# Designs tried in a protein design run: peptides against a protein of PDB entry 8OXM. Part 97

Target 1, 371 residues: chain A of PDB entry 8OXM
Amino acid sequence: FKAEFRLAGGVNLPKIIDCVGSDGKERRQLVKGRDDLRQDAVMQQVFQMCNTLLQRNTETRKRKLTICTYKVVPLSQRSGVLEWCTGTVPIGEFLVNNEDGAHKRYRPNDFSAFQCQKKMMEVQKKSFEEKYEVFMDVCQNFQPVFRYFCMEKFLDPAIWFEKRLAYTRSVATSSIVGYILGLGDRHVQNILINEQSAELVHIDLGVAFEQGKILPTPETVPFRLTRDIVDGMGITGVEGVFRRCCEKTMEVMRNSQETLLTIVEVLLYDPLFDWTMNPLKALYLQQRPEDETELHPTLNADDQECKRNLSDIDQSFNKVAERVLMRLQEKLKGVEEGTVLSVGGQVNLLIQQAIDPKNLSRLFPGWKAWV

## One batch from the design tools (peptide; aimed at target 1 V11 H187 G366)

Design b2_p30_1 (made by RFdiffusion4)
Pose (drawn by RFdiffusion4):
Structure b2_p30_1 (pose): chain A 334 residues (1-279, 317-371), chain P 30 residues (1-30)
Amino acid sequence: FKAEFRLAGGVNLPKIIDCVGSDGKERRQLVKGRDDLRQDAVMQQVFQMCNTLLQRNTETRKRKLTICTYKVVPLSQRSGVLEWCTGTVPIGEFLVNNEDGAHKRYRPNDFSAFQCQKKMMEVQKKSFEEKYEVFMDVCQNFQPVFRYFCMEKFLDPAIWFEKRLAYTRSVATSSIVGYILGLGDRHVQNILINEQSAELVHIDLGVAFEQGKILPTPETVPFRLTRDIVDGMGITGVEGVFRRCCEKTMEVMRNSQETLLTIVEVLLYDPLFDWTMNPFNKVAERVLMRLQEKLKGVEEGTVLSVGGQVNLLIQQAIDPKNLSRLFPGWKAWV
Amino acid sequence: EAEELEEELEEEMEEAKEEARERLQEEAAH
């Protein structure tokens, strides 16, 4: 074990450690004290199940739809450990870096990230109209730059297109699974982009199962489909590879709702922390019902096809009205 | 100034997480 450890930041102060194994290769682990990783363990298990189901289905096997997973080992009710992701860089560090940010490097005339943050801080005390106007003004003077990422990393057109296609497929699959699982904490620091495979990896998973509505600032989108992601998917945008991949993933999930419910039914017997406190779990039953409704496409008794559900999710995600009400720190304009 | 503004945003985000935990515990209690 290495004698030194680093802090990853945050109120809980997670610890980062390095271990040297028998082969001598250093492996980085993140011990997360004062937090419950049982929910993250369930998230990783359902991620692996979805990846296996996509691999089993012939329609998705050809499209090579996969979910990037990292091992999470719970150690106690209030602690645990997880595998650190290597060879990845944060999206916000690449795009909105103060020193060498992509938006500053490509578009020096556009508004800086500091100006946008100042405007968002000044406008959070305003009303809906002023928030919508400021958001539209910010979007007018802030063009997406993320499309140049592979252009700056993959000079060969074949490798460049391969990496762009893998990025698009990974974004579609991760967005579908996050909507199904109600993942809400999807700001720039929770998503890591690989420098080689160019596949997005979700690392935080801190809050899910429709927890953003509980937060003071509700989460009005099911997944992150900001202008930068859409521009980086290519000229075709959401139409094309993203829609088809979303439809395929939704079809696979509708076909495997039984396995998904079997995986998620681990609750109601060993409730995790932050629940059933302050004296058939209530919230667990509620989230199971919500997940079942999402999977069956019933909601309030209405039937919705896979294509219609995908179109509705795209419309909700790209709607500036929903993006205006989001948390300023979520970086909806980014 | 940019660093201070970023810290204010992080503080507000952490306060929000704490309040969400309290609200979740209240919902579980009722």

Design b2_p30_1_s1 (made by RFdiffusion4, then SolubleMPNN; from b2_p30_1, 15 letters changed)
Fold by OpenDDE base, seed 1:
Structure b2_p30_1_s1 (fold): chain B 371 residues (1-371), chain A 30 residues (1-30)
Amino acid sequence: as target 1 above (371 residues)
Amino acid sequence: EQKELEEEFAKKYEEALKLAREKLKELSAE
């Protein structure tokens, strides 16, 4: 282990530790807290199951639809090391890094990422109309640049095209599986891109089963499909490859309803898998920069066995779990807003919801819906 | 009572996990 650690950007500020393996290779390791690692480990197993389902289906196998997974290695009861995906960068780091971010490089006359965030924070408590107007102004003055990722990394036109397709497929697969699992909107620092494969790696899977809808600022999109995410697909945007890959992924998920329900039921009732949203977690996920007072998480969770009457907690938990299972069953049946949709209809609705500037303008400004 | 409920829940969970793992193994052996 090198003594130097970098803080990864993002909500949980995970520690990146460079480790020299016994093979003499330097490996970056992400060190997270106990609970975050357990959540990530469980969700990686779910992703592996989804990948197995996707590999069994000829159409999804032919399209190489997979969710990138990473190894979670528990080191101790309180610490684990994520094998950091070597050769990955956070999308947020590539796009909106203060020094050399792609927006600054390619669009130097646009608003800075900070100016965009400030404008959206100023209207956070305002009407939806006012949020929408400011979001549209931000979007006009902050044009997408993520197309340049593949152009910078892949100079050969044939390789560039293939990698752009790999990216588009990865976004489609992760979006649909993320919707089914209720991962919601993903912070740009929690989406890594592999610099060699152009595939996405989703990290920090602590919001699942639509628990983002119960945040103080509820999520309004089924998955992250912001302008830069779309721009990375190139000229076709959400049409063609992306849509077809979403449809084929959704088809596999819907046809695997019984398996997915069984898996999620097991996970919801895992006493070791705390998927529920608590007020502290909600506050942490949507912390305002101004509220960066020294909440040192003295997570001295002293064992105040608050004898919360386990009966009321268990009843509330069971009701939430049942609601999650019901909503998952609806999704897997194609039930949206009380209407049964075809796979194409459901995917179309989800895409429209995810790209709607009205929905994006309502997201928590800290999650940077304009990126 | 509470310990028995936790043990019964843990047992049901281990059985469900085992079933999920067995289904996954069947799913991986094909």
Scores: peptide ipSAE 0.016, ipTM 0.457, DockQ to the pose 0.016
OpenDDE base, seeds 2, 3, 4, 5: peptide ipSAE 0.013, 0.008, 0.008, 0.009; ipTM 0.446, 0.443, 0.431, 0.443

Design b2_p30_1_s2 (made by RFdiffusion4, then SolubleMPNN; from b2_p30_1, 16 letters changed)
Fold by OpenDDE base, seed 1:
Structure b2_p30_1_s2 (fold): chain B 371 residues (1-371), chain A 30 residues (1-30)
Amino acid sequence: as target 1 above (371 residues)
Amino acid sequence: EREELEKKLAEKYEKALAEAKEKLKKLSAE
């Protein structure tokens, strides 16, 4: 292990440790806390099961629809090492890094990422109308650039085209599976892109089962499909390959209803998998820069107040778990807003919800819905 | 007590996950 660690950008400040293997190769490893690793490990197992379902179906197999998974290696009861996908970068780092981000390089006259964030934070407590107007102004002065990722990495036109398709397929698969599992909007630092495959790797899976809807600023999108995410697909945007891959993924998910319900039921009742949103986790996920100054690390969790009757916590937990299972069953039946939709109708609704600037303008500004 | 309950529930979960994986394996072999 090198003595130096880098903090990865993002909410949980994961420690990147460079390790020299016995083969003399440097491998970057992500070190997370105990609870984050358990959540990520459990969700990686679900993704592996979804991948198994996707590989069995001829239409999804032909399209190579998979969710990229990473290996979670628990090192101890309190620490684990994530094998970082060597050759991945956070999409947020590529797009909005302060020094060399693609927005600054390709759009030097646009608003800075900081100016965009500041404008959206100023209206955070304002009306939805005011948020929408400011979001539209931000979007007009912060144009998408993620198309340049594949253009920079893949100079051969045939390779470029293949990698752009791989990216589009990866976004589609992760979006639909993410919707089914209720991952919601994903912070730009929690989506990695592989510089060789152009596939996405989702990390930090601590918000699942639509728990993002109970945040102080509730999520309003089924998955992250922001302007840069769409721009990375190229000129077709959400049409053609993306839509078809979403539909084929959704077909597999809906046809696997019993299996997915059984898996999620097992996960919801796993005592080692704390998927529930608590106020501290909510505060942490939506912490404002103004609130960062006062959280002294005196999370001395005084063990005393957790003695609230196991029965009332268990009843509240069971009611939340039942609600999650019911909502999952609805999604897998194509029930949206009390109406049964076809796969194409459901996917269309989800895409429209995800790209709607009214929904995007209502997201927590820290999640950078304009990127 | 709490550690024993966590252990029992972890064993139940591992068993249910193993059964779900085995059901999935059977559905792959058909």
Scores: peptide ipSAE 0.027, ipTM 0.543, DockQ to the pose 0.018
OpenDDE base, seeds 2, 3, 4, 5: peptide ipSAE 0.015, 0.006, 0.017, 0.000; ipTM 0.416, 0.317, 0.459, 0.230; seed 5 fails the geometry check

Design b2_p30_1_s3 (made by RFdiffusion4, then SolubleMPNN; from b2_p30_1, 13 letters changed)
Fold by OpenDDE base, seed 5:
Structure b2_p30_1_s3 (fold): chain B 371 residues (1-371), chain A 30 residues (1-30)
Amino acid sequence: as target 1 above (371 residues)
Amino acid sequence: EREKLEEELKKKWEEALKEARKRLAELSAA
């Protein structure tokens, strides 16, 4: 172990430790000290299985559709070592770092990240109409800049084009698999980008099986497809490569229904895998001390509203697990809002839901839906 | 068709890269 550690950005200030292996190779390791990395470890195994399914299909293999995985070694219930992908950065650190984030560098006359967050926190308890109006004002005065990531890292136009295709494919694959697994808490610190491959690495996989919908502020989008995420795809946005990669990923997932149901059933009934949302976890996710320290919000948030939405958790574990399996089966059949959709119809609905400013304006401010 | 679309995309990208470099130069001169 080197004596130097770096802090990765984000809520839990994960420590990056450089380790020299017995093979003489330096490996970066992320040490997360507060979260149950067992959930991440289990979800990484599910991602590896999804990658195996994607590699077996000729169309997804030709497109190199994969979810980036990392090795999780849980050391305890509260500590583990993640093999940190050397040369990854949180998208939030690149975009909205307080010192020299890409928004500040490329759009110095736009609102600061702090001003955007403040405006959205001021309307957090307001009507959906007021949230929408303020979100639209924030979006108008905070223009996307994530296109500049690939432009800064890849000076050769041919390499730049290839890396943006890799990025777009990574977003598509992770979005569809994330939707199937019901991944939540996709804030800008839980998504890393590889500076060499332009592929995304999703971390902190503790909100799964649509448990983000039972948070005090429910998640209203199937995956993160915000303006900066789309801007990184370049001029075509969500059209063409992204949409086709989503459709081909969804086709493989739907054709693998029995395998995915069996995997998820084993996980739901694993006594070591606590996937259920609990009140303390919900509080931790939506009352982050970082949001408090920057804005000095008065602590008088009435605890009463948070308790009511969590009281429906008194459904027997078995009924919750059964609902998760039923909803997974519906997704894999293309059942949305009681209607059976084609792969193209389902993917189109999910894209529209993910980019809808009405859905984005309703998210918890700490999710940073304007980024 | 596909090659023509790739060339048109490549050209729009060279323009976007030129505009990005121009913005970076304007911001570094400010």
Scores: peptide ipSAE 0.020, ipTM 0.407, DockQ to the pose 0.012
OpenDDE base, seeds 1, 2, 3, 4: peptide ipSAE 0.007, 0.012, 0.010, 0.011; ipTM 0.335, 0.352, 0.360, 0.342

Design b2_p30_1_s4 (made by RFdiffusion4, then SolubleMPNN; from b2_p30_1, 13 letters changed)
Fold by OpenDDE base, seed 4:
Structure b2_p30_1_s4 (fold): chain B 371 residues (1-371), chain A 30 residues (1-30)
Amino acid sequence: as target 1 above (371 residues)
Amino acid sequence: EEKELEEKLAKMYEEALEKARERLREISAE
């Protein structure tokens, strides 16, 4: 391990550590010290299964529709090592870095990222109407620039076109699978872009199964499809390649309903599954002193009260798991707002919800929905 | 100033996550 670490940015300030392997190769590793990386590990396994389903289908395989995965090695409930995707950068770092961000470079007369954030924070507790008006003012004075990512990285026009296509496909695949798994909106620091492939890597998967909707400021979008995300697709935006890739991904997901339900069921009932899904279990674990985490509770037979509390926690967990599975089943059936939609209808609804400035204006200002 | 705002946002996000966990507890207790 090198003694120097870099902060990758974002809320949880992940540390990038350069590790020299026994093979003499330097590997960057992301060390998260606050998040339960078990959730990330579980979601990576689900993504691998989704990738297997996408590779089996001829239409999605021809389009190379895949979710970029990374290796997660959970070290503890609070710490773990992520295999850092070498040659990735957070979209937020590229777009809104204070010194050299693309918005500052290409739009020097627009509002600063700070000004935008300040304006949206001032209205955070205001009406939806006031939030919408301020969001529209912010958007008018903070124009998208993410198109320049591919233009800076890929100077050859043919390569540029292929990479923009790879980006668009990656956004489509991750958006639909992310919606199915209920990942919701993703902070711009939690979306990495590969500087060589232009594919997205989603990190920090602690919010899953629509947990974002139960936040104090509920998520109002199915996935992140902000103006910069769309701008990276180029002139066609959400139309054409993106929409078709979303539809083809959704077709595979819906046709794999039984498999996906079984996978998610197994994961939800996995005793190693992240207790963030069960806040009562998370509470029970948080109440344990740090030192006792390795002791399998030898539940001595006589503590009827501990057994009762554990049974109530398990019943509460089962109710949450059932609700998650029901909602997953609805999505995989195309049930939206009590109506069964076609794949095209469902994808269209999701795209419209994700790009609606009314929905975006209602998001938590920390998510930077104007980026 | 920007660092203070990011720290404030990080804190607000942690508080929001904590309240979401609390609400999930309430929903799980019903």
Scores: peptide ipSAE 0.028, ipTM 0.573, DockQ to the pose 0.511
OpenDDE base, seeds 1, 2, 3, 5: peptide ipSAE 0.026, 0.000, 0.006, 0.000; ipTM 0.572, 0.335, 0.357, 0.278

Design b2_p30_2 (made by RFdiffusion4)
Pose (drawn by RFdiffusion4):
Structure b2_p30_2 (pose): chain A 334 residues (1-279, 317-371), chain P 30 residues (1-30)
Amino acid sequence: FKAEFRLAGGVNLPKIIDCVGSDGKERRQLVKGRDDLRQDAVMQQVFQMCNTLLQRNTETRKRKLTICTYKVVPLSQRSGVLEWCTGTVPIGEFLVNNEDGAHKRYRPNDFSAFQCQKKMMEVQKKSFEEKYEVFMDVCQNFQPVFRYFCMEKFLDPAIWFEKRLAYTRSVATSSIVGYILGLGDRHVQNILINEQSAELVHIDLGVAFEQGKILPTPETVPFRLTRDIVDGMGITGVEGVFRRCCEKTMEVMRNSQETLLTIVEVLLYDPLFDWTMNPFNKVAERVLMRLQEKLKGVEEGTVLSVGGQVNLLIQQAIDPKNLSRLFPGWKAWV
Amino acid sequence: NELAEELLLEREEEEEEEREEKEEETEERE
């Protein structure tokens, strides 16, 4: 074990450690004290199950739809450890960096990230109309730059297109799974982009199962589909590879609802922390019902096809009205 | 970036306070 450890930031102060194994290669681990990783363990297990199901299905096997997973090992009710992701860079560090940010480098005339943050701070005390107007003004003077990422990393057109296609597929699959699992904490620091495979990886997974509505600022989108992601998917935008991949993933999930429910039914017997406190779990049953409704496409008794569900999700995600009410720190304009 | 970080920290502090209140109330009732 290495004698030094680093802080990753945050109120809980997670610890980062390095271990040297028998082969001598250093491996980085993140011990997360005062937090419950059992929910993250369930998230990783369902991620692996979805990846296996996508691999089994011939339609998705050809499309090479995969979910990037990292091992999470719970150690107690209030602690655990997880595998650190190597060879990845934060999206916000690449895009909105103060020093060498992509938006500043490409579009110096556009508004800086500090100006946008100041405007968002000043407008959180305003009403809906002023928030919508400021958001539209910010979007008018802030063009997406993320499309240049592979352009700056992959000079060869074949490799560049391969990486773009893998990025698009990974974004579609991750967005579908996050909507199904109700993942809401999807700001720039929770998503890491690989420098080689260009596949997005979700690292935080801190809150899910429709927890953003509980937060003071409700989460009005099922997944992150901001202007930068759509521009980086290519000229075609959401139409094309993203829509088809979303449809295929939804079809696979409809076909494997049984396996998904079997995986998620680990609850109701060993409830995790933050639940059943302050004296057939209530919130566990509620989230199981919500997941079942999402999987069957019933909701309030209405039937919805896979294509219609995908179109509705795209419309909700790209709707500026929903983006205006989001948390300013979520960086909806970014 | 600093303003965003400050907002995120305020958010995490509020969640921590809520968790502590729930723990205290559980202990008192137990």

Design b2_p30_2_s1 (made by RFdiffusion4, then SolubleMPNN; from b2_p30_2, 18 letters changed)
Fold by OpenDDE base, seed 1:
Structure b2_p30_2_s1 (fold): chain B 371 residues (1-371), chain A 30 residues (1-30)
Amino acid sequence: as target 1 above (371 residues)
Amino acid sequence: DEITEKLLLELGKKLKERREELLKKAEEAL
């Protein structure tokens, strides 16, 4: 280890440390000191399993459909070491960085990211109709620019085209795998893009198994497929490559139902894996920027284990786990809203739900559904 | 790989067994 560390920024001030491996290679590692990395570690193992299933299928293997994974070593319930995703940038940083973000560079006359957020926060407690109207005004005055990522990074037209396809395949695979695992909408800072491969890396997997639906502002989309995410695919958008890659991923997931159910059952019943949404985690995930100042987590809440009878906690947990497994079975059978859909029908429904401005307008404004 | 699948299934079986053992111990302690 080098004696020096850098701060990655953000509320938890994660430490970036440089390590020399036994191979003499320098590797960056991210040390998180207050986050439970067990959920990330477990979800990375599930992604590796999904990748194994995708590699066994000829159609998904031919399309190189994979979800990018990173190494996570949990050291404790509140500490771990991540392999730092070198050569990646958060899509949110590329798009909406205050100084040099792509929206500001390519669309200088559009609303600022701050103006968009302010407008959507002002209507957060309003009707769905008012949210929709303001969201449409924001969208009209904040046009997508993520097409420029591949254009800036890949100057050769043949490389540019292949990298745009790699991006589109990565979005499709992560969207469908993410839907099956119930990752829901992904904050723009929790999606990294590799500057060399154009593939996405999903980090901070603290919302899984549709627990985003029980947030104070429930998730209304199956995965993040916002206007910038679509713009990065180029002129065809969600049609052609993206749709076909979603369908082929969904085919593999549905055909692997027994394996996926067994894996998820195991995870849900792991006594060391807390995947449930608690009120404090829900508040943290949907905290307002104005509320950031006062919630110093007084880490000195003694877990007075309120003697909730271990029986009542376990019964409540078991009911939630059973519900998650039942919903996973439905998804893997193509059951949506009580109707059995084909793979194409299910994928179409999910795409339509994810791009619907009515659904996007209802998301928590902190997650920036207009980006 | 098949090894990762076997490892996850084995890990899962061990975790399920350990949960059942912990539940049984919790029931025996009541």
Scores: peptide ipSAE 0.011, ipTM 0.423, DockQ to the pose 0.025
OpenDDE base, seeds 2, 3, 4, 5: peptide ipSAE 0.008, 0.008, 0.010, 0.009; ipTM 0.429, 0.416, 0.382, 0.417

Design b2_p30_2_s2 (made by RFdiffusion4, then SolubleMPNN; from b2_p30_2, 18 letters changed)
Fold by OpenDDE base, seed 2:
Parts: structure tokens; sequence; C-alpha cells
Structure b2_p30_2_s2 (fold): chain B 371 residues (1-371), chain A 30 residues (1-30)
């Protein structure tokens, strides 16, 4: 280990350390000290399995449809080492950094990221109508700029076009696989972009199997397809390449129904894979900055051994696991709201749900749905 | 199918290695 460390941005201030292996190779590693990296490690394996399915299909292989994966070494329940994705940046760091963010650079007369956050926090406990009105005002005064990522990084027009295509394919693949797995908590700090490939790296995979819907502020979108995410695709937006890549990914997922159900069933009943939402995790994910000061009691995991009969916990767990499997089977059959949809119909519904400003306005303000 | 079986075998081997590594770390911490 080198004696020096760097801080990666974000609330948990993960430490970037450089390690020399026994092979004499330097490897950059991210040390997380508060997150259960076991969930990330399991979800990375599921992504590798999805990538194997996508590589076997000629249409998805031809389009290079993959989810970017990283190596995870869990050290404890709350600590581990990630292989740091060298040359990645959080999309939030590029877009809404306080000093050098793309919104400040390209749209200096728009609302600041802080003003947008404040306006949405002020209406957090208000009606859906009031949230929608304020969200539309924020969106009008905070225009998308993520198109400039590829323009800044790729000066050659042919390279720029290929990288914008790689970005669009990465968004499509991760959106559909993320929807099938019920991935939540897709805020702008949990999505990294590779500065060389323009592909997305999804991190912090602790909200899976639609457990984001049981948060105090439930998740209302199937994946992140916000205005900046769409702006990065260029002039065609969600049409053309994105839609076709979503459809081809969904075709592979639906045709792999038995394999995906069996994999998810094994994971849901693995006693080492705690995928369930707990009240402390829900509170942590949707904490207000003002509430951080009072919740410093080390509630040891032992103090919430309120002896709820092991039988009632097991019965509640089994009923949640069964509901997750049933909902996964519905998604893989194209069943949405009790109706069987074609691949094109299902993908269209998911895109419409993800871009709907009514759904976006209802999200927790920390998700930053205006970005 | 052979794919599902291979994927489950790989998942099972990695889960088992993680269990053995967690057990070993728990034994080294005792």
Amino acid sequence: as target 1 above (371 residues)
Amino acid sequence: DELTEKMLLELGKELQKKREELLRKAEEAL
C-alpha cells in the first residue's frame, strides 16, 4: 500500500488507495467504510450473467450491449475494497459540481444546483400538484447540458459520434437490466461515466428488487432517464438508437426468463444476501441533512433484536421473496398493469414512465430528478 | 439448460468461496 490516499467525492468520502500487487502491478482501489459491499458484489455477478446472455445473442452482441462491472472484495459487513474504475467520474460531479459543474459553465444564468435542491425540498411534504408545478419551474430554469460531456472529451467528430453511441447503448442496457432487477437509488452520484469509453458504471447497488418502492418517498420511475441523461444521447434523444437497444435488451431478458428466475430465486433465499429494505437503511437513503445530528446512537444491530418471533420474520421474508419472484416473472412475460405487452409496447411504457414529469416530481429531492 | 446450470455453478462456487472466506475471517477474529 502507498502511504498516500485521495478522497473520492460523495457523502461517505471513500478513500482511493494505490496498492502494489505481488505481481509488481499498481492497482488503484476504493475503500468504502459504511456500505455493505456484499450487495454490490452479488449484483455485479448478476450483471456478469446478464452480460453473458447479451453476448450470446447476435443482435445484442453486434450492438456491444453490456453493463459495466467492477471487482468488489468485501472486507466486512460495512467495509470493502472496490477496484476503482480509473478514468470514471460521477455524472453528478460533472453536471452539478459547485465551482466547475457543466450547468454553471454552460448555463450561468440558470438556477444553481443548490437553488433547485432548496425549491424541491421546500415542497417535499406538499401535494403532488405543488411538487409538479415547482418541478416544472425548476426544469424551465435548469436546462440540460450533458451533451457537452462527449463534446469536451472527444474532439474528433468520428470518435465523438462513436462515444455518444456507446453512451446511448450503455444507458439502454443498464436501464432495461436495472428495471428487470428492480434497481433503485439511481441518483447522480451512484452513476459514474467512463471518460474514455463514455459507458456508465452503476455503483451502490443496495436498492434492488423494487425495494425503492417501499422507501418513505417511494420511487416512481423504472430507471434514470432524466433530461441530462437524454441530452447526452444527442439530438435523437430517446428515439432511434436508445429505443432499439432497449428493445433488443428486453428481447434477450424475456427470452432468458427461466435462467433469470432461477438465478434470482437462488439469490433471494441466500441467507448471506440481505436484499430486504430495513428501516435504518431507508432512513439513511432519505435522511435530511438536518437530521444527521441526532441519529448518532450506535444502534448496534443487536438492539433491534426485538424478539419478533423468528417465525413471523421468516413468514414476512418468504412473502416478500414470493412477491419479488412473481413481479420478476410478470416483467419477463411483458405483463404491465395486468396487460401483456409486446417488447416494443413494454419498452415504450417504461420510457414514458421514466420521462413523465409527474413521476419525476414525486421522487425524493436527493435523487435530483431535474438533473 | 447447460447455461443456467453453468451460471448457477459459477454463482454457487463464488458464494461458497465468499462463505468460506467469511467463515475464515470469523475464525481468525475469535
Scores: peptide ipSAE 0.031, ipTM 0.546, DockQ to the pose 0.023
OpenDDE base, seeds 1, 3, 4, 5: peptide ipSAE 0.007, 0.009, 0.010, 0.021; ipTM 0.407, 0.432, 0.367, 0.449; seed 5 fails the geometry check

Design b2_p30_2_s3 (made by RFdiffusion4, then SolubleMPNN; from b2_p30_2, 17 letters changed)
Fold by OpenDDE base, seed 5:
Structure b2_p30_2_s3 (fold): chain B 371 residues (1-371), chain A 30 residues (1-30)
Amino acid sequence: as target 1 above (371 residues)
Amino acid sequence: DELVEEMLLELEKELKKKREELLKKAEKAK
């Protein structure tokens, strides 16, 4: 272990530690001190299975569609070592770093990231109409710049084009796989980009199976497809490689229904995998930066003593697990709002939901839907 | 190679859109 640590951005202040492996290779390790990394470990296994399905299909294999995975070694229920993807940066760090973020560099006359956050926090408790109006004002005065990531990193035009396609394919694959698994909490610090491959790495997989919809501020989008995410795809936006890769990924997922249901069923009933949203986790995920000072909940282990009768907990748990499986089955059949959609129709609905300014304006301000 | 064909089709779409943007800029500059 090197004595130097870096703080990765975000509420949990994860420590990046450089470790030398027994093979003599330096590996960066992310040490999360408060998160149950078991959730991340389990979800990485699901991603590996999804990758296996994508590699078996000729159409997705030819397109090199994969969700990036990392090794998770849980050390305890509250600590573990993530294999930090060397040469990755959080999208939030590149875009909205207070010192030298791409928005400040390329759009110096736009609102600052802080001004945008402040405006959206001021309307957080207001009507949906007021949230929408302020979100549209923020969006008008905070224009996307993520196209410059590939332009800065890849100076050769042929390499630049190839890497931007790799980015677009990575967004498509992770968006559809993430939707099927009901991944939430896709804020700009939980999505890393690889500086060499332009592929995305999704971290912090603790909000799964649509548990983001039961947060105090419900998640209103199926995945992150914000203006900067789309700007990174180039001038075609969602109407090119992205849509085609989403459709091909969704086709593989729908054709693998039995396998995906069996895997998720095993996970939902694993007594070691706490995927359920609890009130403390919900408060933590949607905590205000101003409230960070006072609410250090001493997570005394003892407040698990809401011993609701084990039988009533188990019955409530089983009903939630059944609802998750039913909703997963609906997604894999293309059932949206009681209607059966084609792969193209389902992908189109998901894209429209993800880019809708009305849905984006309703998200928790910490999600940064304007980025 | 279907990947190369998909790349070419994307490049053609981008060139077309970029041409349309440049034409609109040229019309506004007259």
Scores: peptide ipSAE 0.231, ipTM 0.746, DockQ to the pose 0.009
OpenDDE base, seeds 1, 2, 3, 4: peptide ipSAE 0.158, 0.211, 0.204, 0.212; ipTM 0.682, 0.726, 0.728, 0.717

